# Designs tried in a protein design run: peptides against a protein of PDB entry 4Z63. Part 228

Target 1, 334 residues: chain A of PDB entry 4Z63
Amino acid sequence: LCLGMNDLTGNIPEDLFHLKRLNLLGIQENRLSGSLSREIRNLSSLVRLDVSWNLFSGEIPDVFDELPQLKFFLGQTNGFIGGIPKSLANSPSLNLLNLRNNSLSGRLMLNCTAMIALNSLDLGTNRFNGRLPENLPDCKRLKNVNLARNTFHGQVPESFKNFESLSYFSLSNSSLANISSALGILQHCKNLTTLVLTLNFHGEALPDDSSLHFEKLKVLVVANCRLTGSMPRWLSSSNELQLLDLSWNRLTGAIPSWIGDFKALFYLDLSNNSFTGEIPKSLTKLESLTSRNISVNEPSPDFPFFMKRNESARALQYNQIFGFPPTIELGHNN

## One batch from the design tools (peptide; made by RFdiffusion4, then SolubleMPNN)

Design b2_p23_7_s2 (from b2_p23_7, 10 letters changed)
Fold by OpenDDE base, seed 5:
Structure b2_p23_7_s2 (fold): chain B 334 residues (1-334), chain A 23 residues (1-23)
Amino acid sequence: as target 1 above (334 residues)
Amino acid sequence: SELEELLKEVRDPAEEEENLMFR
């Protein structure tokens, strides 16, 4: 049953929850309000639940143990409060959880040992606090993680060295500290292609440790951190780099010539730094900027990228990195 | 900027609305 993109108001009729053969309930992009009914438990055949873009409030009901086939739960852009229900945090069937842009609070806790199918987790723009959950790497299929715009004090957990499934990771604007530790940990994520760390590590030094290596890194966004240092030499080994944003930092020195050796680099933002010297001639030879047919064959991550181009601007959410125009931003380095 | 307009096509309009709803 798909009822999305309407002007539906009020509550879901209780009789809808008697549809025991219902595999898909989509009621997204409406004006539905009140609590999400506990009677969703009666939808025992449910594979997809989309309640996103509504006015739902209260706690998410703890009934996901009665939904053994549920693979997709989309609840982004609602007024949900409280935590992730225990049954949801233990769901063995769930592949995708999107609860971005709610009022969820407390400590983020997932039973990753039970969540054997979880591939995609979006909990961005909530009120989660405390530390990052150390057991996220136990979610052995978890590839895409957005935890941006929460209040995760402290450092990236050491356990994330074992996060082999991780491909997309956003921690933008999450009050993180110790960029040297974060990069030193996350370099062990052999499948990591996208890393977004914008609005963290305030005033720290960007490490220039040649021992750092990100084998599959395609997207690095570390903007608006007020980072000191220079262009990091370790980044030159990330031969698959497609997008680099280091804007709104305090980086100094020359832009190195190796920045033009990235055959796939189509977006470069080094604006609002303190770089000096000449623009590398190698930048004018970037094949990705000169060739119209960048067949970017990799699917964009399921989660949007958050780029904040201006300190006063809201972060821009991008659904597809590959939709970015070929760009070189070197402004405001004087 | 012209780049901001080009990026609006790739921008999930969701993030502006989201930032409006929960700020």
Scores: peptide ipSAE 0.016, ipTM 0.600, DockQ to the pose 0.085; fails the geometry check
Fold by OpenDDE base, seed 2:
Parts: structure tokens; sequence; C-alpha cells
Structure b2_p23_7_s2 (fold): chain B 334 residues (1-334), chain A 23 residues (1-23)
């Protein structure tokens, strides 16, 4: 049953929860309000639940033990409060959990040993606090993780060295500290292609350790951290780099010539730094910027990016990184 | 354009601080 993208108001009719054979409930993009009924437990055949973009409030009901087939739960952009229900945090069937842009709070706890199917986790823009859950690497299929805009004080856990499934990771604006430790840990994530660390590590030095290596890194966004240092030499070994944003930092020195060796680099933002010297002529050799037809049909993060064209403009949501226009931004350097 | 279909206006200002690309 798909009732999304309407102007439906009020609560879900109770009779809807009698549909025991219902595999898909989509009621997204409405004005549904109140609590999400615990009677969703009666939908024992449910595979997909999409309640996103509504006015739901209260706690998410702890009924997911009664939903053994649930693979997809989308609840983004609601007013949900409390924590992740225990039954949801232990769901062996769940492949995707999206609770982005809610008011969920407390410590983030997932039973990753139970969540054997979890592939995508989006908890961005919530009120989770404490530390990053050390057991996330135990979610052996977890590929996409957005934890942006929470309050995860401290460092990236050492256990994340073993996060082999991790491909797309955002921790932007999460009050993280110690970028050197974070990069030193995350370099061990052999499948990591996208790393977003914007609005963390405030005023720290970007490490220039040549021992750091991100073999499969395609997207690196570490903007608005007020980072000091220079263009990191270790990044030159990330031959698959497609997007680099180091804007709004305090980076100094020259832009190195190796930046033009990235054949797939289509988006470069080094703006609002303190870079000096000449623009590398090698940037004119970027094949991605010279060839009009690079349709990069590559897998992207499931979490959105937001772009402001100017400080006064509303951000535009980009669901795909490849939706960004080919860009070289070197403005506002000294 | 295909690009325009990928672009949704941020409805919640709170979202603007999530994975924000600055210009």
Amino acid sequence: as target 1 above (334 residues)
Amino acid sequence: SELEELLKEVRDPAEEEENLMFR
C-alpha cells in the first residue's frame, strides 16, 4: 500500500493494521501526526515500512520482534523521540534503517551481532550523544553509515580498524576530536570510498603522514574544520579520488602538482583556505573536467549531501555525489 | 534536467548542517 506524497493528515486508520499480508506500507511525504501506532506489530508480513516525511511524534514502538520480514524501515524527517527500540536494534531482518532528521536521543546502541543483515544506517541529524558505538564493525554487512549531526564526543573507536564492510561513512558535524587518530584508524577500512568529516576536529592539524593510505578513497570531504597544515601527501596515493573538499580550513602552502594526476577528480574545493603559490598547471590535464561525457555511474552513499550556492540560499539536497557539477573552486585563498 | 530532479530544497534548516558542501 503506497499512499505517499499526499496531504494526508491525522493518524493511520487502525483498520490498516489488520492487513496481515501487507508487505509494503508507504505513507511517506504526508502530514500524518501523533504516535506511530504499536499496532504496526500486526503487519507480520511487512517488508518495507516508509513513514518518512511526516509529523509523527513520540517514541518508535518496540514491536520489531513481531516484524520478522522487515527489511526497510524509513522514518526520516519526523519528530520521533527516545532511543532506537530494543527490538529494532536487534532486528536480524533489517537491511536499511533510516531515521535521519528526528529527535532521537541517548546513547546509540545497536546489537550488531544480531543485526546480521544491516547494510545501511542513516541516523543523521538526531540528538544521539555519548561515544560512537564501538561495536558497529560487528555489523558485518554495514556498508553505508550516516551519523552526521549528532553529538558523538570523542574519537573514532579503534575497533573501526576492523570495519571491512564500511564503504560510505559520514560523521560530519558530530563533535569528533583527533583527526590524526580518525584517519589512522579509518585507513584500515579497505572498502572505504566515501568519507565525510566536515565540521569536526576544530582547529586541529591535518596530518601529513606519508604512512596513511586510503586505497579506494573516491570522496573525501573535510570542510569547515579550521584545520591547519598543508595538502596532505598521503592523499596523492588515493588514485581513485573523484571529489575532494577541504574548503573552509586554514590550510597553507602550495597546491601540489599531484592534484592534477587524479584522472577521476571532477570536484575540487580548496576554497577559503590560505593556500599560496601558483595554480598547478596539472589541473588543466584533469580528464574528468575536459571530457564532457563522463557519466559516472558509480555507487554513491545513500545519505544526502547538501550544497549551499551562497550563504543566503537554501541548501540543495543532492542524493548522489555525481549530481555535483564538475567544479574547481580555489577562491578565497591568500 | 536530470540534475534538477536530484535537487530537493531542504525543507528543514536543520538538514543544512548535515553533510553540507560549502561554496
Scores: peptide ipSAE 0.394, ipTM 0.796, DockQ to the pose 0.403; fails the geometry check
Fold by OpenDDE base, seed 3:
Structure b2_p23_7_s2 (fold): chain B 334 residues (1-334), chain A 23 residues (1-23)
Amino acid sequence: as target 1 above (334 residues)
Amino acid sequence: SELEELLKEVRDPAEEEENLMFR
């Protein structure tokens, strides 16, 4: 049953929960309100539940043990409070969990040893606090992780050295500290293609350690951290780099000529730093900036990307990394 | 599109800043 993208109001009719053969319930993009009914437990054949973009409130019901076929739960953009229900945090069937833009709180806890099918986790823009869960690498299929805009104090856990499944990781605006440790850990994530660390590490030095290596890194975003230092030499080894944003830092020195050697680099933002010297002539030779046909062969994570060209402007959403226009931003360097 | 406008209206400005890969 797909009833998404309507102006439906009120609660879900109770009779809908009598549909024991229902595999898909999509009621997203409505004005449905109140608590998400515990009677969802009666939908024992449910594979996909999409309640996103509604006015649901209260706690998410702890009924996911009665949903043994549930692979997809989308609840983003609601008013959900409390934690992740225990049955959801232990779901062996769940492939995708999206609870972005809610009011979920407390310590983030997932039983990753039970969540054997979890591939995508979006918990961005919530009120989770405490430390990053050290056991996330135990989610052996977890590829895409958005934990942005939570209050995770401290450092990236050392256990993330073993996060071999990790491909997309966003921790933007999560009050993280120690960028040197974070990069030193995350370089061990052999499948890491996208790393977003914006609005963390306030005033720290960007490490220029030549031992750091991100072989498969395509997207690096570390904006608005007030980072000191220079363009990091270790980044020159990331030959697949497509997108680099280091804007709104305190980076100094020259822009190195090797930045023009990135054959796939189509978006570069170094704006609002303290770079000096000449613009490298190699930047004018970036073939990717001249051709609109950037074949991004990898499916972008289902996570939206946003570009905010001005602090006062709304961010432009890009659903896919290749949706970004070819861009060089070097403004406001003094 | 009407969908893009609806997505702009319902998008919490907070969502736009989440995956601010690029400011």
Scores: peptide ipSAE 0.017, ipTM 0.580, DockQ to the pose 0.349; fails the geometry check
Fold by OpenDDE base, seed 4:
Structure b2_p23_7_s2 (fold): chain B 334 residues (1-334), chain A 23 residues (1-23)
Amino acid sequence: as target 1 above (334 residues)
Amino acid sequence: SELEELLKEVRDPAEEEENLMFR
């Protein structure tokens, strides 16, 4: 049953929960309000539940133990409060959990040992606090993780060295500290292709340690951290780099010539830094900017990016990194 | 443009601070 993208108001009719053979319930992009009914438990054949973009409030019901076939739960952009229900945090069937842009709070706890199918986790823009959950690497299929805009104080856990499934990771605006430790840990994530660390590490030094290596890194975004230092030499070994944003930092020195050696680099933002010297001639030879065939079919993060063109403009949501226009921004440097 | 179809207007200003690309 797909009822998304309407102007439906009020609560879900109780009789809908008698549909025991229902595999898909999509009621997204409506004005549905009140609590999400506990009677969802009666939908024992449910594979996909999409309640996103509504006005739901209260706690998410703890009924996911009665939904043994549930693979997809989309609840982003609601008013949900409380924590992740225990049955949801233990779901062995769940492949994707999206609860972005809610009011969920407390410590983030997932039973990753039980969540054997979890591939995508989006908990961005919530009120989770405390430390990052050390057991996230136990989610052996977890590829996509958005934890941006939460209050995760402290450092990236050492256990994340073992996060082999991790490919797309955002910790943007999460009050994280110690960028040197974070990069030193995350370099061990052999499948990491996208790393977003914007609005963390305020005023720290960007490490220029030649021992750092991100083999498969395609997207690095570390904007607006007030980072000091220079262009990191270790980044030159990330031959697959497609997008680099280090804007709104306090980086100094020259832009190195090796930045033009990235054959796939189509988006470069080094604006609002203190770089000096000449623009490398190698930037004028970037193959990705000269070739019209950007392969739009590359896998991207499941979590959105937001781009603000002007301070007064609404942000545009980009669901795919390849939706970014080919860009070289070097403005507002010395 | 095909690019515009991939762009959704942010309905909630609070979302703009998540994974924000600054220009």
Scores: peptide ipSAE 0.390, ipTM 0.769, DockQ to the pose 0.396

Design b2_p23_7_s3 (from b2_p23_7, 8 letters changed)
Fold by OpenDDE base, seed 4:
Structure b2_p23_7_s3 (fold): chain B 334 residues (1-334), chain A 23 residues (1-23)
Amino acid sequence: as target 1 above (334 residues)
Amino acid sequence: SSLSELLKEVRDPSEEEENLMYA
């Protein structure tokens, strides 16, 4: 049953929960309000539940033990409060959990040993607090993780050295500290292609440790951290780099010539730093800016990016990194 | 897919700080 993209109001009719053979319930992009009914438990054949973009409030009901076939739960952009229900945090069937842009709170706890099918987790823009869950690497299929705009004080856990499934990771604006430790840990994530760390590590030094290596790194975003230092030499070994944003930092020194050696680099923002010297002539040789065939079909994060063209402009939501225009920004380097 | 399909207007300004790119 798909009723998305309407102006439906009120609660879900109780009789809808009598549909025991229902595999898909999509009621997204409406004005549905109140609590999400516990009677969802009666939908024992449910594979996909999409309640996103509504006015739901209260706690998410702890009924997911009665939904043994549930693979997809989308609840982004609601008013949900409380924690992740225990039955949801233990779901062996769940592949994707999206609860982005809610009011969920407390310590983030997932039973990753039980969540054997989880491949995508989006909890961005919530009120989770405490430390990052050390057991996230136990979610052996977890590829996409958005934890942005939560209050995860402290450092990236050492256990994340073992996060082999991790490909797309955002921790932007999450009150993280110790960028040197974070990068030193995350370099061990062999499948990591996208790393977003914007609005963390305030005023720290960007490490220039030549022992750091991100083999598969395609997207690095570390904007607005007030980071000190220079362009990190270790980044020159990330030959697959497609997008680099280090804007709004306090980086100094010259822009190195090796920045033009990245064949796939289509987006470069080094603006609002303190770089000096000449613009590298090698930037004019970026093949991605001269060739028409940017492969738009590469895997991207499941979580959105937001782009503001001007401080006063509304942000545009980009669902794919490849939606970004080819860009070289070197402005405001005085 | 047109560039327009990749771009949605942000409904909640509070979302803008999530993975924000400063262009």
Scores: peptide ipSAE 0.331, ipTM 0.759, DockQ to the pose 0.423; fails the geometry check
Fold by OpenDDE base, seed 3:
Structure b2_p23_7_s3 (fold): chain B 334 residues (1-334), chain A 23 residues (1-23)
Amino acid sequence: as target 1 above (334 residues)
Amino acid sequence: SSLSELLKEVRDPSEEEENLMYA
């Protein structure tokens, strides 16, 4: 049943929950309000539940133990409060959980040993607090993780050295500390291609440790951290780099010539730093900027990016990194 | 289709602080 993208109001009719053979319920992009009914438990054949972009409120019902076939739960952009229900946090069938842009709170707890199918987790823009869950690496299929815009005080857990499944990771604006530890841990994530750390590590030094290595790193975004130091030499070994944003920091020194050696680099923002010297001539030779054939078909994070064209404008949402225009921004340096 | 493709382009301004690009 697909009822998305309408102007439906009120609650879901209770009779809808009698549809025991229903595999897909899509009611996204409506004005549905009230609590999400516990009677969803009656939809025992449900594979996909999309309630996103509504006005739902209250706690998410703890009925996911009665939904043994549920693979996709999309609840982004609602008013949900409380925590992740215990049955949801223990779901062995769930592949994708998106609860982005809600009011969920408390400690983030997932039983990753039970969540054997979880591959995408989006909890961005919530009110989770405390520490990052140390057991996230136990989610052995978890590739896409957005935890941005929560209040995860402290450091990246040491256990994330074992997060082999991790490919796309955002911790943007999550009150994280110790960038040196974070990078030192996350370099062990051999499948990590996208790392977003914007609005963390306020005033720390960007580590220039040559022992750091991110083999498969394609996207690095560490903007607006007020980071000190220089362009990190360890980044020169990330030969697959496509997007680099280090804007709005306090980075100093020269822009190194090796930035122009990144054949796939189509987006570079180093603006609003304190870089000095000449613009490397190698930047004028970036193949990705001269050839129209950026392979747009590469896997992208399942979480959105936002781009502000100016400080006063609303941000535009970009669902695909490859949707960014080829850009070299070096403005507002010294 | 990525999960992100299912999201409306028009978002609450408060969401802009998530994975914000400044260019």
Scores: peptide ipSAE 0.317, ipTM 0.724, DockQ to the pose 0.602
Fold by OpenDDE base, seed 5:
Structure b2_p23_7_s3 (fold): chain B 334 residues (1-334), chain A 23 residues (1-23)
Amino acid sequence: as target 1 above (334 residues)
Amino acid sequence: SSLSELLKEVRDPSEEEENLMYA
């Protein structure tokens, strides 16, 4: 049953929960309000539940143990409070959990040893606090992780060296410290292609350690951290780099010539730094800017990027990084 | 406009308004 993209108001009718053979319930993009009913437990055949973009409030009901076939739960853009229910945090069937843009709070706790099917987790823009959960690498299929805009004080856990499934990771604006430790840990994530660390590490030095290596890194965003240092030499070994944003830092020195050797680099933002010297002539040879065929079929993170063209403009949601125009931004340097 | 300014607002302003109703 798909009733999304309407102006439906009030609560879900109780009789809807009598549909024991229902595999898909989509009621997204409405004005549904109140608590999400515990009677969802009666939908024992449910594979997909989409309640996103509504006015739901209260706690998410702890009934997911009665939903053994549930693979997809989308609850983004609601007013949910409290924590992740215990039955949801232990779901062996769940592939995707999206609870972005809610008011969920407390410590983030997932039983990753039970969540054997979880491949995508979006908890961006919530009120989670404390430390990053050390057991996230135990979610052996977890590929996409958005934890941006939470208050995860401290450092990236050492256990994340073992996060082999991790491909897309955002920790933007999460009060993280110690960029040297974070990069030193995350370099061990052999499948990591997208890393977003914007608005962390305030005023730290960007490490220029030649021992750092990100083999599969395609997207690196470490902007608005007030980072000091120079263009990091270790980045030159990330031959698959497609997008680099180091804007709004305090980086100094010359832009190195190797920045133009990235054959797939289509988006470069080094703006609002303290770079000096000449623009490398190698940037004029970027094949991605000269060749029309950027392969649109590359894996993209499941979490959205929001683009504001102007401070007063609504942010445009980009579900695909490849939707960005080819860009070289070097403005506001010395 | 840097991808950074874009990533600052993981909330669409419309999503922020919706969340402000729950604050």
Scores: peptide ipSAE 0.038, ipTM 0.638, DockQ to the pose 0.076; fails the geometry check
Fold by OpenDDE base, seed 1:
Structure b2_p23_7_s3 (fold): chain B 334 residues (1-334), chain A 23 residues (1-23)
Amino acid sequence: as target 1 above (334 residues)
Amino acid sequence: SSLSELLKEVRDPSEEEENLMYA
């Protein structure tokens, strides 16, 4: 049953929960309000539940133990409060959990040893507090993780050295500290292709340690951290780099010539830093900017990016990184 | 997919602080 993208109001009719054979319920992009009914438990054949982009409030009902076939739960952009229900945090069937842009709070706790199918987790823009959950690497299929815009104080856990499934990771605007430790840990994530760390590490030094290596890194975003230092030499070994944003930092020195050796680099923002010297001539030879055939079909993070063209403009949501226009921004340097 | 399919206007301004790219 797909009723998304309408102007439906009120609560879900209780009689809808009598549909025992229902595999898909999509009611996204409406004006549905009130609590999400516990009677969802009656939808025992449910594989996909999409309640996203509504006005739902209250706690998410703890009924996911009665939904043994549930693979996809999309609840982003609602008013949900409380924690992740215990039955949801223990779901062995769940592949994707999206609860982005809610008011969920407390410590983030997932039973990753039970969540054997979880491959995508989006909890961005919530009120989770405390530390990052050290057991996330126990989610052995977890590939896509958005934890941005939560209040995760402290450092990236040492256990994330073992996060081999991790491919796309955002911790943007999460009050993280110690960028040197974070990069030193996350370099061990052998499948990591996208790393977003914007609005963390305030005023720290960007490490220039040649021992750091991100073999599969395609997307690195570390904007607006007030980071000091220079362009990090370790980044030159990330031969697959497609997008680099280090804007709104306090980086100094020259832009190195190796920045133009990235054959796939189509988006570069180094603006609002203190870089000096000449623009590397190698940037004028970036194959990705000269060739019209950027393969837009590469795997992308499931979490959105937002781009503001100016402070007064609404941000544009980009659902795929490859949706960004080919860009070289070097403005507002010395 | 066309570039237009990948671009949506942010419906909730509060979302803009997540994974924000500054132009």
Scores: peptide ipSAE 0.355, ipTM 0.769, DockQ to the pose 0.426

